# Peptides against a protein of PDB entry 5VZU, part 88

Target 1, 271 residues: chain A of PDB entry 5VZU
Amino acid sequence: GRTLEDIFHEHMQELILMKFIYTSQYDNCLTYRRIYLPPSRPDDLIKPGLFKGTYGSHGLEIVMLSFHGRRARGTKITGDPNIPAGQQTVEIDLRHRIQLPDLENQRNFNELSRIVLEVRERVRQEQQEGGHEAGEGRGRQGPRESQPSPAQPRAEAPSKGPDGTPGEDGGEPGDAVAAAEQPAQCGQGQPFVLPVGVSSRNEDYPRTCRMCFYGTGLIAGHGFTSPERTPGVFILFDEDRFGFVWLELKSFSLYSRVQATFRNADAPSPQ

## One batch from the design tools (peptide; made by RFdiffusion4, then SolubleMPNN)

Design b2_p16_6_s1 (from b2_p16_6, 5 letters changed)
Fold by OpenDDE base, seed 2:
Structure b2_p16_6_s1 (fold): chain B 271 residues (1-271), chain A 16 residues (1-16)
Amino acid sequence: as target 1 above (271 residues)
Amino acid sequence: SREEILAELTRLFNPP
């Protein structure tokens, strides 16, 4: 039977071969595409732009973060053997904020998994309901033929009966201390730790996060075979750093802003 | 299965 070691060896050989093929293809068929940086908007969660990520054996990846109303998008600028350049590696739903538990419960992968899967189910329900509203809105323009409402007869419901017992009991109004929803202090970072069993390339990640959101990541086999979206958590650390927890893969990717200034990289103003 | 997780890890993350 294939050992785990055999699978790893075959996979590493395939990766090396794919990297070699891609590198050799660069000598023969380089298609250069101009990349435009998205304009910054006041409502953007952070300044859009280029981020460098490091995860697994792929090494350095460049992702462009952009904002699209209540969605954020990570687009691959660098391709890899699995996901080509220009693909949307992460999609973040800014409607679905994830609240991380306390620092002790953040170590529990099953707790994070529960929270993410509950949000995934809500997103699925909202997509089904929004699909139904778009479908029902076309069907109801049938001409309301005003069928005359037949006068249903006024059935006299009868008058019963009397009894009066007076029971006193003056139960004290228990002060429902309205648990003041502490206004989610939109500005204070919370302590952050990766769950036990989530792989990180290094332990050097921010130990405080600003906010988290539900998202999905793109996964595929070598040569972009069987592409699918897997659930995860987008973690905003600060203006220049974000992470993505790949839930099913039990892995973490850290992304840091590229500080290089690019001349003439701004998108042409939509005329 | 452990093999499915490894196949998925293989698809995204070449674990070292």
Scores: peptide ipSAE 0.022, ipTM 0.636, DockQ to the pose 0.312; fails the geometry check
Fold by OpenDDE base, seed 5:
Structure b2_p16_6_s1 (fold): chain B 271 residues (1-271), chain A 16 residues (1-16)
Amino acid sequence: as target 1 above (271 residues)
Amino acid sequence: SREEILAELTRLFNPP
C-alpha cells in the first residue's frame, strides 16, 4: 500500500505543481504587497506578528496573527491552491474559552467534538440575539402621519362587570446566573495531547498548553471555490507557539513565531 | 459541494 509518507509526498508534488502552474501563468501579474506588523496592545493575549504554520501536506505557511478586541485572526501571508494570500485562515473568539479535560479524556475526539459543538451553538445563539436587538432599534422611527380619519361615533356597547381577582403571580426573580466572565487569568499550563485520529504533520508539538479558545478556520476547494468556516480549537502553548485543531478535518496545525526581525516592518503611525 | 471539499481536504489532511 502507499505509506503515509508516499501520500504526503505525492500531494506535496501536486501542490508544488499547482503552485508552479499558478506562479508561471501569473508571472507577469505578480503583485507585491508590503506587510506591516500589527501594533502590540497591552490586552493582546500574546505579541501579534508572523507565525510559520506546519500542517498536513501544505508544507510551510506564513500567517499574521493579530488581535481585534475579543477576537484574534490568522491572516494568510502565503497563499495555497485553495486559499489565497490575504484571507483569514483562522478567526478566534477570545470570549469563548475551551476547557480541555484531563489527558485521558483529551484523547477522545468525540469529547472534544462535543465541547466545541456546544460552544459553536452558544456563539450562534449570541449572534441571533444580537441581530434582533439591532433590527428592532431601526423599525420604530417611521413617522406614522396618522391622518385623522373622522371618528364615526360607534355605539356604547354595555359595560360588563369588573370582577378582576388580582392573581398575585409571585414571579420568582429568575436568578440570571451571570455567566461569570472568568477573567482571562493566565491559567496554569495544563498537559496537552491531540485526540486519537487527529492528524498532525509531526508529533513534535508542545505537550503543555496555556489556554484554549473556540475558533473557526477557512476551508475552500481549489481556486478558492465555495469558501466556508469550519469549527475548531485555538490552543495557546506559549508566547511563541499556538495550534489550531480543525475539528471537521480532524487535523492539527502548529504555528511558531518567526524570530526574524524585519527592518521598517512597523505600521506607519496614523498621520 | 461542501461535502466534496471536506472529503478532499480530509483526504489531504488525513492521508490513509
Scores: peptide ipSAE 0.019, ipTM 0.623, DockQ to the pose 0.566
Fold by OpenDDE base, seed 3:
Structure b2_p16_6_s1 (fold): chain B 271 residues (1-271), chain A 16 residues (1-16)
Amino acid sequence: as target 1 above (271 residues)
Amino acid sequence: SREEILAELTRLFNPP
């Protein structure tokens, strides 16, 4: 029978061959597209830009992080044999914060899975409810048969009736219990550890995180076959580092800011 | 299939 080593060697050979085929096929027709850095906004969770990550055996990947209201996106700048350049490798929902448990319970993969899948179900429900409201709103535009309603005559302006006393209806302002925005504890990040059984390329990841959010990652077979979104956790470590836990793949990707300064990388102002 | 993709990706992300 094929050993695990034989399977690994065959897969590595196939990856190398695919990478070679992709790189060699590009030599025949390279279309260069200029990449513009996304503009920074004050409300951005961190400065947008280029991040370097390791994506399993694919090696070094470059991802552009950008913010779009309550969503963040990681766009592949480098393609791989599975996912071409320009695809959204990760999509983060900044509305759905993940609260990590204590450090002991963070080691439990099943606990993380429970938390993430509960948030995924809420996101699905919100999408279904919003889809129903949008669906019902479109159904009521039955064809208004433009029956020409006859010009009813201008009834005369009725006279200003007198000074009705202001009833002091002291409508108690219903205490809109402003759900106390738990003060964004701009505090020290929480202790962070990967769950047992989540693989990382190295153990050199930050052991403290600021915030976590629900997200989805793009996965596909070789040649971008059967692309699908898999649930995961976006982990903000600091201004220059984030991670993504691929829940179904039991893997972790660490992304670090590209510190290179690019001149003239800003998008042209829309004239 | 999904299972094939997940199996491939699992091997790629979790080299033995």
Scores: peptide ipSAE 0.021, ipTM 0.644, DockQ to the pose 0.530
Fold by OpenDDE base, seed 4:
Structure b2_p16_6_s1 (fold): chain B 271 residues (1-271), chain A 16 residues (1-16)
Amino acid sequence: as target 1 above (271 residues)
Amino acid sequence: SREEILAELTRLFNPP
């Protein structure tokens, strides 16, 4: 029978062959683009920059993490057979925090799946509602030619009198129990474990996370065929590490900050 | 199909 090693070698040979075919189809013509680091903002969840992922057979991946208001984006700096360089491999909705259960229930994939899919449906509803407001707002700016309706004389409606009987209806102030927004204790990470059946390349991932958000990952067939967004969870571990759980793929990708300082990598100030 | 893409991606991300 094939050993696991034989299967791994065959898979690696396929990836090498794909890379060779892709490189050869362009007569070794490679286009290079300068990459600038995104400027850091005070409201950024963590410092934006380059992160290194090492997962599956893709080996070394470089992703640029950037912040765009209430969204974060992972942009591929390295391409793979499915997703070319420059694509948005992950899009994170910073409006939709994922609350992980306790450590015992975190092992349950179906519980994580339920939580993520409930957030996905809320995001879809918000997109449908926002699409309607944008559609209705454009329809009303038809130039109403204000035909000057002739000034019909406003008949003086008579000033009827003042009977101000103060009805004392003492409506009890219903205690709107303001659900105290528990101040997001930004400080204490919670215990973290991958669900059973979520594959990681290794078990060496952080066992504590700061916060999680709903996100989508880009998936496609070989050669970027039929690209689609799949639901997932962005896991912020610390200032230098994040993960992404690919829910439908049952996989986890770990990313670590590239610690190298780059000279002249800052975006030129907009003149 | 979507299922074929997911199967292939699963293979690529999680080689046996």
Scores: peptide ipSAE 0.019, ipTM 0.627, DockQ to the pose 0.569

Design b2_p16_6_s2 (from b2_p16_6, 6 letters changed)
Fold by OpenDDE base, seed 4:
Structure b2_p16_6_s2 (fold): chain B 271 residues (1-271), chain A 16 residues (1-16)
Amino acid sequence: as target 1 above (271 residues)
Amino acid sequence: SREEKLKELTSLFNPP
């Protein structure tokens, strides 16, 4: 039977062959586009910019992380055989924080799966409700031709009198136990471990994370066939590192900031 | 099936 090593070698040969065919078919004609770094905002979760990932058979990938209000986006700067450059490889919903369990329960993939899928259903409900409000709002701007309804005379309704009996109904103030929003201790990271059965390219990932968010990753077949969004978890480790857990793929991608300073990489001010 | 497609896609992203 084929060994796992044989399957890996065959897959790597296919990827090399695909790269060779692609490079050869276009006679090395490559189109380059200038990339500008997104401007940093004070409300950005971390500084936006270029991150490098090394996962799967694709090797080195470059992703631009950017913030868009309550959403973050990873945009592929490097394409791969499945997802071309310029696609949004990850979309993060910063409204939907994922609370990881304790370190023991983090080893349980089914627990992480439950938490993520419960958030996914909430996100779907919010999208359905917001879609209905946007639909109803457009229907009511039919120009009501205000036909001038003739001024029917205001009949003077009589001023009935003043009887002011103050009923003292002493309704006890029900103690609304304000659930004290535990101040988001933004400072102390929690212990982090990948669930059993989640594949990582290496075991050298941060063992402490700051916070996690619900997100979706883009997956497709070779040549960008049948693209779809799959649920996952964005893991913020620190200012320079984040990960993405691909839930359905049982995989983890680690991204590290490109530490290079770029001259003239800032977006031109909108004139 | 969806599961077969996910297995295929998983093999493409993370060869064993």
Scores: peptide ipSAE 0.025, ipTM 0.687, DockQ to the pose 0.506
Fold by OpenDDE base, seed 2:
Structure b2_p16_6_s2 (fold): chain B 271 residues (1-271), chain A 16 residues (1-16)
Amino acid sequence: as target 1 above (271 residues)
Amino acid sequence: SREEKLKELTSLFNPP
């Protein structure tokens, strides 16, 4: 039977061969596309721009982070053997914040999996309901033919009776101490650790995060075969760092801002 | 199978 080691060796050989083929194809068919940086908006979670990420065995990847109302997107600037440049590697739903448990429970992969799958189901329900509202809004323009409502007769419901017992019991109003929802301190970072069994290429990830959101990542076979979206967690560490936990793959990708300034990289103002 | 594809894809993402 193929050992895990055989699968890893074959896979590494295929990745090297594909890198070689792509590098050799670059000599013949380099299509250069100009990349424009998205303009920063006041409502952006962090400044949009280029981030460098480590993506498992693929090595260094460049993604562009951009904000689109209540959604964020990571677009691949560098292609890999599986996913070409220009694809949306991650989509983040900024409506669905994930609260991480305490540091002890953050080590439990099953707890993170439960939380993410519950949010995934809510997102699926909201998509179904929003699809129904868009569908029902077209159907109700049928002409309300005002059929005259026939006067249904007023059946006299009978008057039954009397009994009066007075029971006193003055139960004290238990002060329902409204547990003041501590305003989620939007500014204090919480302790962060990867779950046990989540692979990270580097143990030097930030041990404190600002907030987490539900997201989906794009996965595909070699040559962009059978592309699908897998659930994950977007983790904002700071202004210059974010992560993505690939739940089904049990992997973590760390992204850090590219500090290089690009001249003339700003998007042309929409005229 | 989906599980074989996930293992193959997981091998792509996990460092050796």
Scores: peptide ipSAE 0.028, ipTM 0.702, DockQ to the pose 0.595
Fold by OpenDDE base, seed 3:
Structure b2_p16_6_s2 (fold): chain B 271 residues (1-271), chain A 16 residues (1-16)
Amino acid sequence: as target 1 above (271 residues)
Amino acid sequence: SREEKLKELTSLFNPP
């Protein structure tokens, strides 16, 4: 049977060949598209911008991180043989924070899988419920047959009846126990380690993380065949670094901010 | 299959 090494070597050769074919085909017609940096907003989790990541055997990739209300998006600036440029490589749900366990239990891949899959099921339920409410609301626009209801006469304004005493119904303001937003412990990040059996390209990743969120990553075969979303964890390390754990692939991608300053990279103001 | 695709993708993403 083919060894894992044989499969890896064959796929590496195919990737190199595909990369060569793509790069050599560029001599025929290159369309250059200007990339604009997303505007920064005060409520953005970190400054949006360009991040460099390692994506397995594909090597160095550039992803643009942007914020869209309760969602963050990683958009591929560089394409690869599987996923072309302009695709959303990651989509992060900032409503669904992942709480990592202690450092010992973080090594357990099954525990991380349980936590992520429970959040995935909640997200799925919320989408189904919101889909039902939107569905039922559209059904009631039956065609209003515009029967011309006859002009019923203006009944006269009835007289101001007298001063009803204000009943002091002291309705106790029901203590809406404002679920105490646990003060976002803007504190020191929690200890972080990859689960056993999650592959990283190197062990040089931050050993402390600030926040984690549920997200999905895009995966596809060569030539963007059968694209699908796979569950994962977005890990915010700091202002300049984030990771993504690809749960089904048992892989980790580290992304670091591109420190290059770009002049005139801002989107033109909508005139 | 989905499983074959995941194995292929895993080999591409997780070089030995």
Scores: peptide ipSAE 0.027, ipTM 0.699, DockQ to the pose 0.555
Fold by OpenDDE base, seed 5:
Structure b2_p16_6_s2 (fold): chain B 271 residues (1-271), chain A 16 residues (1-16)
Amino acid sequence: as target 1 above (271 residues)
Amino acid sequence: SREEKLKELTSLFNPP
């Protein structure tokens, strides 16, 4: 039978061939876009910048990590046969921290799946509630030009009596357990292992992580067909390394900072 | 189906 290595090698050859076909067909149409490094902000989880990703059959990819308030984004700098350059390969919700269990329970894919899917449902509820508040605020300002229809004097129907027993319904103030925004204290690094059945390109990933967050990854068929977002986990290892677990794909992507200093890569100051 | 598409997409990330 084909070994797993043979299948990986054949699939890598196919992807290399696809990349070669695409690059060769567009050889005369290569649009060069200058890449600017995003400005660093004090509240950024880590320094933004270029990261090299190594995952699955795609080989080496370059992603720009940037921060946008309570969200982080990984933008593809290198395209692949599925997802072109400039797409947001990952979107991270920095409001939704994921706490990984102990190492024994981290090996259980179903436990990680449960945790991620519970957070996904919370994110979905928050999006529905925030969508309703934005919808209701626009509806009320229709100027009802109430044309003064003439006051026909309809008759005095009689005053039935006042029996006002005040039911003292002592509504106990429901303690809204304010979900304590645990400040993003740089928690001590915790032991980290991939769940059983999550594929990594290599087993050389950090065995300790700083923190994890809920996120979504972009997946598509060849030629960017039927693009969709799939749930996952962003794993911050350190200042220079992060990972993404693609939950539905059972895949892990490791990203490492590009240490190369680029001259004139700073974003032009907004004039 | 979504499941067939997921299998197809999974094969691109995790070749069998």
Scores: peptide ipSAE 0.024, ipTM 0.682, DockQ to the pose 0.558

Design b2_p16_6_s3 (from b2_p16_6, 6 letters changed)
Fold by OpenDDE base, seed 1:
Structure b2_p16_6_s3 (fold): chain B 271 residues (1-271), chain A 16 residues (1-16)
Amino acid sequence: as target 1 above (271 residues)
Amino acid sequence: SREEKLEELRKLFNPP
């Protein structure tokens, strides 16, 4: 039978060969574009910039993290045989925070799956509701031709009176127990562990996280065939590290900031 | 199929 090592070597050989074929086919048709670092904003969750990500057998990839209001994006700087450069490998919804369970329940993949899928359904509902509001708003700008409708005198319709019946309806005040939102302790990272059956290329991932958000990852076949979004979890560890749990792939990608300083990497101010 | 694509991607993302 094939060993696990044989399977790994064959798969790595295929990826290297595909990378070579793609690079060789485009050698005479390469358009180089300068990459600029995104401008930093005060409200950005962390400083935007270049991160090195780990993707199992793909090895080390470079992504640009950027913030767009209530969304974060990881854009591929390096392409692979499945997903070309310039694609949004991850899209994070900063409106949908994921609360991880305790450390014992974090080992349960089905619990994480439940939490993520519940948030996915909320995101779908909000998209359906927001789609209806955007549809109704465009219809009402018909040109109101100002026809000068004449001032007809409204008549003084009359006085009728009396009756005073005192109906006693003693509606009991339903005690709406305001669930006191315990203030999430803003300062200390929570313990973090990958669920059982989620693979990481490196077991040396941070064992504490600051916060998690719902997100989607881009997946495709070779040559960017049948691209789709798959649900996942963005995990902020610190200022220089984040992760993404690919729920359907049972995989974890760790992203670490590229510490290199680039001269003239800032976007030119829009003139 | 979609599941076949996911399985091939699982092999890519989860090396043995």
Scores: peptide ipSAE 0.487, ipTM 0.942, DockQ to the pose 0.642
Fold by OpenDDE base, seed 3:
Order: C-alpha cells, then sequence, then structure tokens
Structure b2_p16_6_s3 (fold): chain B 271 residues (1-271), chain A 16 residues (1-16)
C-alpha cells in the first residue's frame, strides 16, 4: 500500500514541478517592482516590516507586515504555486481580540475553534448592520424640489415670566462603580501551547504570547484557483515574532522578523 | 471540491 512517506514524496514532487513550471513560464517576462518598507507609526502593534514564515512543505516565505488603523495585513513578497506574490496571505482584525483559555484548555482544539467561530459570527453581524445603515442613508436623497414656501411672518411669541423655583433635587450621584478595566497587563506573556492536532513545522515556538486577535488567511488551489478566506488566530509573541493558527488546516505558521537592515528601502515621502 | 482543496492544503501545510 502507499506509505505516508510515498504520499509525501509524490506531493513534494508535484510541488517542485509546479514551482519549476511557474518559474520557467515567466522567464521571458520578469517584471521587477521595488518594495518599500512601510513607515512605522506610534500606534502600530509592533514595528512593521519583513518577516520570514513557514507554510509546511512550501518552505520559507517572505511576508510584509503592515498596519492599517484597526487592521493588520501580511502581504506575500514571495509567491507559491497556490498564492502569487502581492496577495494578502493574512488579514488581522485588531478590534477583535481573542482571549485564550488556561493552558489545559488551550490543548483543546474544539475550544479554540468555538472561541474563533463566535468572534467570526460577531464580525459578520457588524458587517451586515454597517451595510444596512450605509444602504438606507443613500436612498432618501430623492430630489425634493423645494418649492419656495412663502415667508409667513414670525409672530412674536410673548415672553413668559421667570418663575425659577430651584428645586434642590439632590439626586445622589449613584456611584457608577466604573468596573476598573483591569489595566491590560502589558507585562508578562500568557502561557501558550498549540492545541492537540495542530501541526507546527518547528516545535521551537514561543511558549508565551502577549496578545491574540481574530484573523483570516488566504487559501487557494494551484494556479490561484477558487481563492477564499479561512478563519484563524493571529498570535503576537514579541516585537520580532508572531504566529498564525489556520483552524481549518489545523496548521501553525511561525513568522520571524528579517533582521537584515535595508538601505534606501524607506518609501519616498509623498510629494 | 472545496473539501478536496482543503485536504490537499492540509497535506501541504502538515507534511508527515
Amino acid sequence: as target 1 above (271 residues)
Amino acid sequence: SREEKLEELRKLFNPP
């Protein structure tokens, strides 16, 4: 029977062949585009820049991390047979933080899936509600031909008198115990472990995380066929490392900052 | 199919 090793070898041969075909077909029409590093902003979750990530058998890929208000984006700098360069491999919604459970419950893949799917449903509801408000607001600008109604004279309504009895209703300010938002402990990272059945190509991932957010990953067949967004978890480990959990793929990708300093890689100032 | 695509992607992302 086919061994797991035979299946892996057949699949790796197909992937290598596809990489070769894509490289060879465009050999005569290489368009070079300069890539600029995004400017760092004070409100950026971490410094934007180039990260090296792993996508299982695809091996090492380069992504650009950038921040766009309440969204972060991972843009592919390197393409693969499924997803070409310039595509957004990950989109992170920085409005939707994911709270990880305790370390024992983090091992439960179904619990993580529940938490992420509940956040996905909230994001869908917010998109539907915001779509309805934008739709209703455009419909009412029918051209009301404002016929000039004639200026009826302002009758001077008489000045009723000043009987200002100050009722001293000393409404006790109900102590709205502002539930002290426990200051988001910016300090010690939460213990982190991958769920059982989530594969990592490298077992040497950080065992503590700072923050997690809802995100979506891009998936497609070979030749960018039937591209779609799949739910996942963005995990911030530190200033130089983040992860993405692909729920439907049961996979984890680790991204590490490219430590190379690039001269003249800053975007030209907008003229 | 979508499930066939997901299964091929699982093999790619989760090599043995």
Scores: peptide ipSAE 0.481, ipTM 0.940, DockQ to the pose 0.638
Fold by OpenDDE base, seed 4:
Structure b2_p16_6_s3 (fold): chain B 271 residues (1-271), chain A 16 residues (1-16)
Amino acid sequence: as target 1 above (271 residues)
Amino acid sequence: SREEKLEELRKLFNPP
């Protein structure tokens, strides 16, 4: 029978061939698009920008991380034979934090799967509820043929006079003890380990994480066939590193900030 | 099938 190694070699040959076909087909029609770095916002979880990631055998990929209110997005800058450039490889829901268990229970893939699938069901319920509110609001714009009632000239009613003395009622400002929001102690990161059976291309991943969120990854067949979203976990390690656990793929992608400084990469100010 | 696609992607993401 075909070994896993034989299948991997056949698949790698196909990927190399597809990369070659795509590059060769585009050699005559390379469209260069300028990429701008997204502006940083004060509410951004980390500085947006370019990250290098690994997708198993695809090798090194470049992803742009950007923030969009309660969502983060990883956009492919480099394409692969499955997912072309410009696609949203990861979409992160910043409303749905994932709490990882203790380090012992983090080794259990079924426990991580349970946690992620419970959050996925909540996200699905919220989407159904929000879809109903948006549906009911659109139905009631029946065409009110509001006949143009003629603009009767409203007469200039006269200037009433001045004198109302402001009463000085000196209501004591109740000391709202501003509960000093203890500066969110830049919390000692939680110990982190991949579940058993989740593959990482490099075993050298951060062993401490700051926070995790529910997200979805984009998966497709070769030539972007049957694209779909698969559930996963976005893991923030630090300002320059994040990961994504592809739950159904049992894979981990590590993303590290591109340290190269680009001149003139800032988005033009919206005029 | 979807599962066949996932299995091919598993091999791709998790090279031996």
Scores: peptide ipSAE 0.483, ipTM 0.940, DockQ to the pose 0.565
Fold by OpenDDE base, seed 2:
Structure b2_p16_6_s3 (fold): chain B 271 residues (1-271), chain A 16 residues (1-16)
Amino acid sequence: as target 1 above (271 residues)
Amino acid sequence: SREEKLEELRKLFNPP
């Protein structure tokens, strides 16, 4: 039978060959595009910029993180055999925070899967409702003057009677202790661990996270065939590190800020 | 199939 080592070598040879074929195909038509760093905004979750990520067997990838109101985007700066450069590898919905359970329940992949799929369903419902409001706004044909249909005389249905006794049951108003909304402690990170069966290239990931959000990752076959979005979790660790859990792939990608300063990389000011 | 594609991608993301 094929050993796991044989399968790994065959797969790595295929990836290297694919990378070589794609590089050689593009060598005949190299397009150079200048990349600008997005301007920082006060409301940005962290400073936007370049991040280096680990992507399983694809190795090192560079993504641009940018903020667009209530959405964040990871744009590929480096392409791979599946997804070309300039594609949005991750899209994050900053409206839909993922609440991670306690550290014990974070080890349960099925619990994380449940939480993410519930949020995915809410996002789909909101997209359908927002699509309906945009559709109904075009359908106001002018008020057809509804001719006043004649007021049919409301028949006086009769005055049934009397007597139900005043039972004084003085049920004490149980003080509904308003569960004090624990002020969202924006400042204290929570303990973080990957679920059992989620693969990480390195076990050296941050064991504390600030917050998590629902997101989608882009997946495709070789040559960008059948591209689709798969559900995942964006994990903010700190100002310079974030992760993405690929739920269907049971994989974790860690992204770290590129500390290199680039001269003349700032976006031109909108004139 | 979609599941075959996901299994190929799992091998890419989760090398042995």
Scores: peptide ipSAE 0.450, ipTM 0.933, DockQ to the pose 0.611

